Peptides against a protein of PDB entry 5FRP. Designs and how they scored, part 49

Target 1, 225 residues: chain A of PDB entry 5FRP
Amino acid sequence: VEWTESIPQIIATREDISKELNQALAKTFIDSDPRVRRTSVMIFNKVPVTEIWKNITNKAIYTSLLHLAREKHKEVRELCINTMAKFYSNSLNEIERTYQNKEIWEIIDTIPSTLYNLYYINDLNINEQVDSVIFEYLLPFEPDNDKRVHRLLTVLSHFDKKAFTSFFAFNARQIKISFAISKYIDFSKFLNNQESMSSSQGPIVMNKYNQTLQWLASGLSDSTK

## One batch from the design tools (peptide; made by RFdiffusion4, then SolubleMPNN)

Design b2_p13_8_s2 (from b2_p13_8, 6 letters changed)
Fold by OpenDDE base, seed 2:
Order: C-alpha cells, then sequence, then structure tokens
Structure b2_p13_8_s2 (fold): chain B 225 residues (1-225), chain A 13 residues (1-13)
C-alpha cells in the first residue's frame, strides 16, 4: 500500500518512469488486497492525464483498470467507474492521437462500451453511477453543436451491439424522465393554485402528481428513498 | 519487498 501511494509523486517528479515501474504497477492493479487496487486506481486521479500517457506505457495497466469496473469490492468498483470515465474525457480533450500511443488509444476507446455494458448487471446503484458518469464525463453538455456531435460520434464509433442497445434504452429513459419532470413542475404549479385545487380536477391532478413522484422515486436507487 | 526496492532504485537514479 505505502509504496503504491508514492507512485503519483514519482510520476509527477520524474519523466523517465522505468519499464520496471510499469511492471510493478501492473501487479498492483491485480493485487489481492483491495486497498492496493484502490491506491492503483487513484494514480489516474492524482496524476495529470498528460503525465499518465507519457509515463504509463504498459497496456496491461489500462486493461486491468477497465476490468476493475466489474470488481466485487464496491468501493474499488465505484472508484474505478468514476476514474475511467473521467480519464476518458480528459484523454479526448488533452491527448493527441499519434502512432506511438495508438495501442493505448485502442484500449481507452473501449471505455464507453465498458461503461454501457454495466447496465446488463441490472443493479440500481451501478445504473445510477453509470448514468452520472455519462452525463458528467462521456456526453457532457456542450453548447457548440459541432463539438457535441463529434464527441457523440467518437463515443459511438467503438460501441459493441450491447452498448448500442443500452444507449438506446438510456436515451428512451431520459426522454421519459424529462417528460415526467415537466409534468411534475406543471402539477406543482397547479397544486399551488388554490382555485385549481378546489375544482373537480384537484383530486385527479393530485393523484397524477403522486403517481409521477412514485415513478420518479422508483427509478432512483434505494439509497435515495 | 521487491517493489519498494525497485521504487527506491528508481528514486536514486
Amino acid sequence: as target 1 above (225 residues)
Amino acid sequence: EEIPELIKEFLEK
């Protein structure tokens, strides 16, 4: 654990991280101790993306990072999902595609598919986390239409069939959620009007409001109940 | 034990 914690500092201070250090890191990502694996993932959060790409050249490290998204240890898994999504976004923004880094990009380009495939686990907490990292890192709000389209096309260009299916299901759900939120707002406005509440429609709208709230709540993880 | 030594060797270079 302690030596793995020193690695971010080593990477930040030295440009020539040896092949041996990369081999050592590859071992820590598959260590039996979840604390060692956690610390290994944290390197990708503590070190600038440019320094990671420069100094971490062992493909096995990146492959192992992606595999941790399905790990049994909850804390390590959750950290990994957030880390890999953020790392993907930062890489797209800051790392140029070159001949030298092509093989690493081939792995990194699978991150969107890896994340969307987590929906098939059918775990509400995982689904919520995947939703969050998609909105925050993979497909963030972008006011520039060209940049938004290019990002979308980049994300989709490496999808497998399962990822596409999850993507379409996610989008369909988002449309429904957006519609439900809009209705919730309309119902709330109606309910705040005393004249409307005293009408024959008052009880009907209240019932629909409650149903909408229940539907929204049911889509959230149990931790939010 | 080998990994800390490798890190130490790397830091000493």
Scores: peptide ipSAE 0.020, ipTM 0.610, DockQ to the pose 0.010; fails the geometry check
Fold by OpenDDE base, seed 4:
Structure b2_p13_8_s2 (fold): chain B 225 residues (1-225), chain A 13 residues (1-13)
Amino acid sequence: as target 1 above (225 residues)
Amino acid sequence: EEIPELIKEFLEK
């Protein structure tokens, strides 16, 4: 654990990380101790993306990072999902595609597909996390239409069939959620108006409100779990 | 155990 914690500092201070260090780091990503794996993932969070691309040249590290998205240890998995999404976004923003880094890009370009494939696990917590990282990192808010479309096309360009299916399902769910929220707001406004509540429509609206709340709640993970 | 040694070797170079 302690030596792995030193790696970010080493990468930040030294321009040339030896092949041996890369090999050693590759081993830490697959270490039996979740703490070691966690610390390994944290390297991608602590080190600037440009330095990661420069110094981490072992493909196995990137492959292992992506694999950790499905690991059993919850904390490491969650960290990995956030890390890989952020790393993907940062890479798109800061790393140019060159002949030299092509092979790493081939791995990194699979991150969106890897994330969308997590929906097939059918775990509510994972789904929420994937939702979050999609909005935060994969498809962030971009007011420029051309940039937004370019990002979207980039994300989709490497999807497998399963990822596309998940993407469409996700979008369909988001539309439904948005609609439900809008209805919830309307119902809430109605319910706050005493005159409206005393009307013959009051009970009907209340019922619809409750149904909407139940539907919304069913899509949310219990934060206590 | 081997990994810390590799890092140490790298830092010593």
Scores: peptide ipSAE 0.025, ipTM 0.627, DockQ to the pose 0.010
Fold by OpenDDE base, seed 1:
Structure b2_p13_8_s2 (fold): chain B 225 residues (1-225), chain A 13 residues (1-13)
Amino acid sequence: as target 1 above (225 residues)
Amino acid sequence: EEIPELIKEFLEK
């Protein structure tokens, strides 16, 4: 654990990390101790993205990082999901695609698929986390239409069939949520109008309002509703 | 046990 904690400092201070260090790091990502795996993931959070790409050249490290998204240890998994999403976004913004880094990009470009495939685990906590990192890092708010479309196309261009299915399901859910919110607002306005409440429609609207609230409360986390 | 030694060797070079 302690030696792995020193690695971010080494990467930040030294221009050239040896092949040996990369091999050592590859081992720490698959260590039996979850604390060692956690510390390994933290390297990607503590070191600038440019320095990571420069110094971490062993493909196995990146592959292992992606595998930790399905880690049994909750803390390591949660950290990994946030880390890989952020790292993907930072890489898109700061790292140029070259012949030399092509093989690493081939792995990094699978991060969106890796994340969207986590929806098939059918775990509410994982789903919420994936939703969060999608909005924060994968498909962030972008007012520039060209940049937004380019990012979307980049994310989608490497999807497998399962990721596409999850993506469409997610979007369908968002549309339903948006519709439900709109109806909630309409119901709220109706309920605030005493004349409308005294009408024969009052009880019907109240029932629909309650159903909508229950759906919103339960459904925002449920990818299947 | 081998990994800390490799890091130590790398830091000492």
Scores: peptide ipSAE 0.023, ipTM 0.622, DockQ to the pose 0.010
Fold by OpenDDE base, seed 3:
Structure b2_p13_8_s2 (fold): chain B 225 residues (1-225), chain A 13 residues (1-13)
Amino acid sequence: as target 1 above (225 residues)
Amino acid sequence: EEIPELIKEFLEK
């Protein structure tokens, strides 16, 4: 009988500790010191995704994480962008959608839109980082067509109009890059053949090669011009 | 449920 009476107190204490932790974390994510904000973001990198979902239940923390993508402090912003993209991918792979976690998923499902909307800042460094995390985490290489399509549909299902516009622009760039790389390979093969270089086509191919290299070197962001 | 020790370590730093 005495053992049963202690259980509610233990549960209440655990709930209180969890609540206090979530309240403390919510404050650290909006702290004026960028070092504190950075440390807060690092929790999402160092703690397993399953443990984060289990213990971080305050929606404000996840919302604050997403807001840090537009942080003025460069290091915090860059860390945040990588962190949220990775966290999104890990969540898709490891976290089941339940009634209990629905509200958190509603926030996490906006990560792709949040990232694609960063293209409107028109910052080359941000654009490159967003490109990188899209390839690494959001839409990674997947040889299984069904899995690839499912991931794509999941990402697109929560896009706003602006994110769709950025997505189409990004895909257009990817097609151009793929084409440019293919041409680069062909040109490189041509240039390695001395007989081909001595032909009347040699100078023409060399010029096209240089143009292709210049386009590739101008960065993935300038490919929209 | 017990808060992961790793999270506690981050809050204490």
Scores: peptide ipSAE 0.043, ipTM 0.743, DockQ to the pose 0.014; fails the geometry check

Design b2_p13_8_s3 (from b2_p13_8, 8 letters changed)
Fold by OpenDDE base, seed 1:
Structure b2_p13_8_s3 (fold): chain B 225 residues (1-225), chain A 13 residues (1-13)
Amino acid sequence: as target 1 above (225 residues)
Amino acid sequence: EEIPKLIQEFLEQ
């Protein structure tokens, strides 16, 4: 009989410890020191996704993680963008959708929209990072057509209007980049042919080659910034 | 020499 009375108190104490830990952790994501915020984001990189979902139950932690994608501190922001994209992908692969975790999934399902909304900042370094995490984590290469379509539909199903607009603009840009690269290759082949360069078309093709290179370069981040 | 189709399509734009 005495052991049965201790179990609720042990469960309550563990819930209280878990609640206190979650409350303490939630404060670290909004700490004024960027080193504390960085360390908090690193938890999501160091701890397995299954253990994160099990032990981090405070919604405010996940909401705060997503807010750090717009952090003023460059290193914390960059770490957060990679971390949240990876965490989204791992969650889709390893975490079941249950009644108990529904409220956390409602937040996690906004990660793609959060990332696509970063394109409106018009920062080339942020754009390059978002491009990278889309191909690595959000919409990875998937040879199975049904899985690929299901992943795409999952990503799109939680988009806001701005994220949809960014998604369409991104895809249109990728098509244009692919076409420009193909043009660059064909121009390079033409310019390497001495007979073609000696033709009346040589100067025209050289000008279009330079315009194509300038356009491609303008879409890349400045590695010096 | 025939201009590559991709170059021609770009010159016409």
Scores: peptide ipSAE 0.030, ipTM 0.439, DockQ to the pose 0.034
Fold by OpenDDE base, seed 3:
Structure b2_p13_8_s3 (fold): chain B 225 residues (1-225), chain A 13 residues (1-13)
Amino acid sequence: as target 1 above (225 residues)
Amino acid sequence: EEIPKLIQEFLEQ
């Protein structure tokens, strides 16, 4: 009989410890030291997604993770963007939607919108990183059409108006890039033909080739900055 | 409304 009366106190103490741990962890995401913020983000990379969902129950932690995508500190921001995209993908693959985790899913489902909203910053480095994580984690290559469509619908279903507009612009840019690459290949083939180069069209095609290269390069960040 | 430069580059074409 006495051991049964101690069980509720042990459970309550463990819940209190878990709550205190979650509260302490939530503070580390807003710490003034970028190294502390970095270490906090790294938890989401080091701990399996299933264990994160089980043990990190404070909604503020997930909200704070998403806010770090707009962090001033470049390294923390870049880590956060990769981490949240990967965490989203892993969560979709490994975490069931339940009544108990609904409030956390409401935050996690905003990750795609949060990422697509980063294009409004108009930073080339951020844009390249967002492009990368879209192809790697958000909308990865999926040969199964039904899975691909389901993933796309899942990603879009929680977009805000800005994210949807950004998504449309992104796709339009990808089409334009594809067209530019196709033209680059055609121009390169023309320029490799000596007869074509000696023609009156040679200088015109060379100019279009250079314009295409300049346009493609303008969409790339300077890796030296 | 802050139009993404990415979108603005498409609208100006």
Scores: peptide ipSAE 0.035, ipTM 0.620, DockQ to the pose 0.534
Fold by OpenDDE base, seed 4:
Structure b2_p13_8_s3 (fold): chain B 225 residues (1-225), chain A 13 residues (1-13)
Amino acid sequence: as target 1 above (225 residues)
Amino acid sequence: EEIPKLIQEFLEQ
């Protein structure tokens, strides 16, 4: 733990990190102690993306980071998912594609596919987190249409077949959610009108309102679990 | 009062 906690400071202060340090750091991502793994993931959050790319040259570190997205320890997994999504976005924004960094980019370019593949775990908490990081980091709001399309094409260009299927399912779900929210709003307006509620349609609308709420709620994780 | 169109479309499903 303590050694790994020192790594962000070392990376931030040293222009050259030895191959041995990279090899030692790679081992911390597969450590049996989840605190060590957590601390290792936090390096990617504490160190500027440019310094990570400059100093972390061991491919095994990046590969191991991506593997932690499927780890059993909830906190480490959640941290990893957020971290890798953010790191992907920052890398796209700040890191030029060069001949020298090509092999790391080949790993980093799989982050979107790795994230979209998490939907196949069929865990509501994982799904909610993946939904969040997609909107925050992978496909953030971009008012420039060309930049937005370029980002989308970049994200999709490295998808495996499962990630594409997941992407289409995600988008179809988002459309359904949007439609259900619109229904919920209209039902709520109707139900808030006493004259409308006293009508013969009142009970029918109330039933459809409840069904819409149940459907919306079924897509949310239990915050208590 | 006229049922909102979205509600009507949903009641018809």
Scores: peptide ipSAE 0.034, ipTM 0.463, DockQ to the pose 0.033
Fold by OpenDDE base, seed 2:
Structure b2_p13_8_s3 (fold): chain B 225 residues (1-225), chain A 13 residues (1-13)
Amino acid sequence: as target 1 above (225 residues)
Amino acid sequence: EEIPKLIQEFLEQ
């Protein structure tokens, strides 16, 4: 643990991280202690993306980071999912594609597919987290149409068949959620009108309102679990 | 292969 906690400072102060340090760091991602794995993931959050790409040259570190997205330890998994999504977005924005970094980009370009494949676990908490990191890091709001399309094409260009299927299902669910929210608002407005509530439609709209709320709630993770 | 419930809900509607 302690030596892994020193690595962010070493990366920030040393331009030449030895091959030996990269090999030692690669071992910490597969350590039996979840605290060591957690500290290793935190390097990607504490060190600027440019310094990571410069100093972390061992491919096994990046591959091991992606594997932690399916980690059994909840805290390490959740940290890894957020970290890899953020690291992907920062890499697209700040790292040029060169001949020298091509092999690392081949791994990093699989991050979107790795994340969309987490929907196959059928865990509501994982699904909510993946939804969140898609909107925050993978496909953020971009008002420039050309930049938005280029980002979308970049994300999709490395999808496997499973990730592509999850992508369509995700987008279809978002449309349904938006429609359900719109209906909820309309029903709420109707129910807040006393004349409308006293009408023969009042009980029917109340039933549809309750069904819409139940459907919306069933798609949310239990925040207590 | 287990189809995600998200996909099942999409395919069943």
Scores: peptide ipSAE 0.037, ipTM 0.626, DockQ to the pose 0.544

Design b2_p13_8_s4 (from b2_p13_8, 9 letters changed)
Fold by OpenDDE base, seed 2:
Structure b2_p13_8_s4 (fold): chain B 225 residues (1-225), chain A 13 residues (1-13)
Amino acid sequence: as target 1 above (225 residues)
Amino acid sequence: DVIPELIQKFLDE
C-alpha cells in the first residue's frame, strides 16, 4: 500500500518510468489486498492523463483497470467505474492517436462497451452509477451539434453487440423517465389546486400521482429519493 | 519485498 501510494509522486517527478516499475505496478492492480488495488486505481485520478499515457506503457495495467469494473470489492469497483469513464473522456480530449500508442488505445476504446455491459449484472446501484458516468463522461451534454455527434460516433464505433443492445434500452428508458416526470409535474399542479382536488377527478389524479412516483422510485437504489 | 527494491533502483537511475 505504501509503495503504491508513492507512485503518483514518482510519475510527476520523473520523465521516464522504468519498465520494471510498470511491471511492479501491474502486479499491484491484481494484488489480493483490496487496499492495494484501490490505491492503484487512484493513480489514474491523481496523475494527469497526459502523464499517465507517457509513463504507463504496460498494456496489462490498462487491461487490469478495466477488469476491476467487475471487482468483488464494492469500493474498488465503484472507484474503478468512475475512474475509467473519466479517463476515457480525458483521453479522447487530450491524447492523440499515434502508431506508438495504438495498442493502448485499442484497450481504452473498449471502455464504453465495458461500462454498458455492466447493465447485464442487473444491479440497481451499478445501473445508477453507469447512468451517471454516461452523462458525465461518455456522452456529456454538448451544445455544439458537430462535437456531440462526433463523440457519439466515437463511442459507438467500438461497441460490441451487447453494448448496442444496452445503449438502445438505456435511451428508451430515458424517454419513459422524461414522460413520467412530465406527468408527475402535471399531477402535482392539479393536486395543489383546491378546486381541482374537490372535483370528481381528484381521487383519480391522486392515484395516478402515486403510481408515477412509485414507478420513478423503482428505478433508484435508494427508495427515499 | 521486490517492489520497494525496484522503486529504489528506478530512483537511483
Scores: peptide ipSAE 0.023, ipTM 0.592, DockQ to the pose 0.010; fails the geometry check
Fold by OpenDDE base, seed 3:
Structure b2_p13_8_s4 (fold): chain B 225 residues (1-225), chain A 13 residues (1-13)
Amino acid sequence: as target 1 above (225 residues)
Amino acid sequence: DVIPELIQKFLDE
């Protein structure tokens, strides 16, 4: 009987500990020291997604994670962008939608919009990173058509107007890039053939080649920055 | 649970 009476107290203590832990973590995500914020983000990378969902119940932590995508510290921002994209993908794959986790899902479902909205910052480094995480985590290659469509619809289902605009712009740009790369390859093959270079088309192709390179280069960030 | 301990280790880093 005494053992049974102790169980509610133990459960209550565990809840209190969990609450305190979540409160402490929430503070670390908004700490003034970038190193502390970085460490906080790394929790999402080192702890399995199922355990994160189980143990991190404070909504403020997830909200703060999303906000770090726009922070000034480059390293933390970049880590955050990769982390949230990966976490989103893992959550879609491993976490069931339940009544209990609905409020967290409401936040997590905004990750795609959060990422696509980063294009409006108009920073080439950020754009490249967002491009990368889209291909790797948000809309990865999927040979199954039904799964691919389902993932796409899931990603789009919570888009705001700005995210939709960015999405369409992104896709249009990718099509153009693909086309440009194809042309670049064709032009390169042509230019590597001496007989072709000596033809009347030689100078024309050279000009188009240079234009294509310039266009492609304009979309690339400076690696030194 | 191993996870709270792991989290605490990160906070102490």
Scores: peptide ipSAE 0.037, ipTM 0.735, DockQ to the pose 0.014
Fold by OpenDDE base, seed 4:
Structure b2_p13_8_s4 (fold): chain B 225 residues (1-225), chain A 13 residues (1-13)
Amino acid sequence: as target 1 above (225 residues)
Amino acid sequence: DVIPELIQKFLDE
């Protein structure tokens, strides 16, 4: 753990990390101790993306990072999911595609697919996190239409079949959520009007309101778990 | 599986 914790400083201060250090770091990502794995993931959070790409050249590290998205330890998994999504976004924004970094990009380009495939685990907590990182990092708000389209195409271009299916389902859900929210607002407006509530439609709208809320809530994870 | 469920929810709107 202590050794791994020192790595961000080493990367920040040194121009090049030796092959041996890369190999050692690769081992920390698969360490039996979750704390070691966590610390390993944190390197990608603490070190600028440009420095990561420059100094971490062992492809096994990146592969192992992606693998941690499915690990059993909740904290490490959650950190990994957030980290890899952010790293993907930062890489797209700051790292040029060259012949020299092609092999690493081949791995990094699978991050979206890796994330979307997490929906198949059918865990509400994971689903919520994946939803979050998609909006925050994979397909963030971008006012430039061309950039948005380019990002979208980039994300989709490396999808496997399962990821694409998840993508479709995700979007469908978002549309449904949007519609439900719209209805929620309409119902809320109606219910806030005393005259409307006293009408024959009052109970009907109340029921629809409750159904809408229940549906929306059903998509949320239990915060106690 | 969450995927079929999400699809079904979409189809039901």
Scores: peptide ipSAE 0.005, ipTM 0.380, DockQ to the pose 0.350
Fold by OpenDDE base, seed 5:
Structure b2_p13_8_s4 (fold): chain B 225 residues (1-225), chain A 13 residues (1-13)
Amino acid sequence: as target 1 above (225 residues)
Amino acid sequence: DVIPELIQKFLDE
């Protein structure tokens, strides 16, 4: 908390310091030490979005942030994915599009595509994380239909072809998962009834239950890995 | 916290 207060204060004090800080930050995002890169990402996570937009004016920093989503270091990558998704959502909610910030918005608008493209890595942990940030930040629950549609259109407006493909695949998978969960629940209810279990359908439902569980389990990342 | 230290390091450069 103390450092988050210090950064805006430092940046607000002198234009020269601000420029120097931006240059320094640009270097830290590409530092060879994962700890330094992590710290750099944490700036975006801890500093209010309005202050980030105000003070971080070097577009290279934003580009570098997006690149960290594919870096080798797992912890930094995971942090980056969460951070950039959150930052995108906050930016949409709090930052107006102006002529002055147009170049930064051009980068930020690619965050959804960047995230959806991570599905092509075909890593279960990454997929799970991307799924999570989609629901939490990119396409959050919104009861207002107009707002929900507007957000969706905004997210899709800068998709590349690969991102669109991933988007459709994701949605198809979610539908399938939902269906499987519904079946699982129904089967579980059936199996919890002794009368039902003693029926001729008991063994059949048990088999379907096991199949459903196996399918669901196969899509889940091993939390132990 | 590594962030204040990094900031200070860059300010001292």
Scores: peptide ipSAE 0.025, ipTM 0.672, DockQ to the pose 0.012

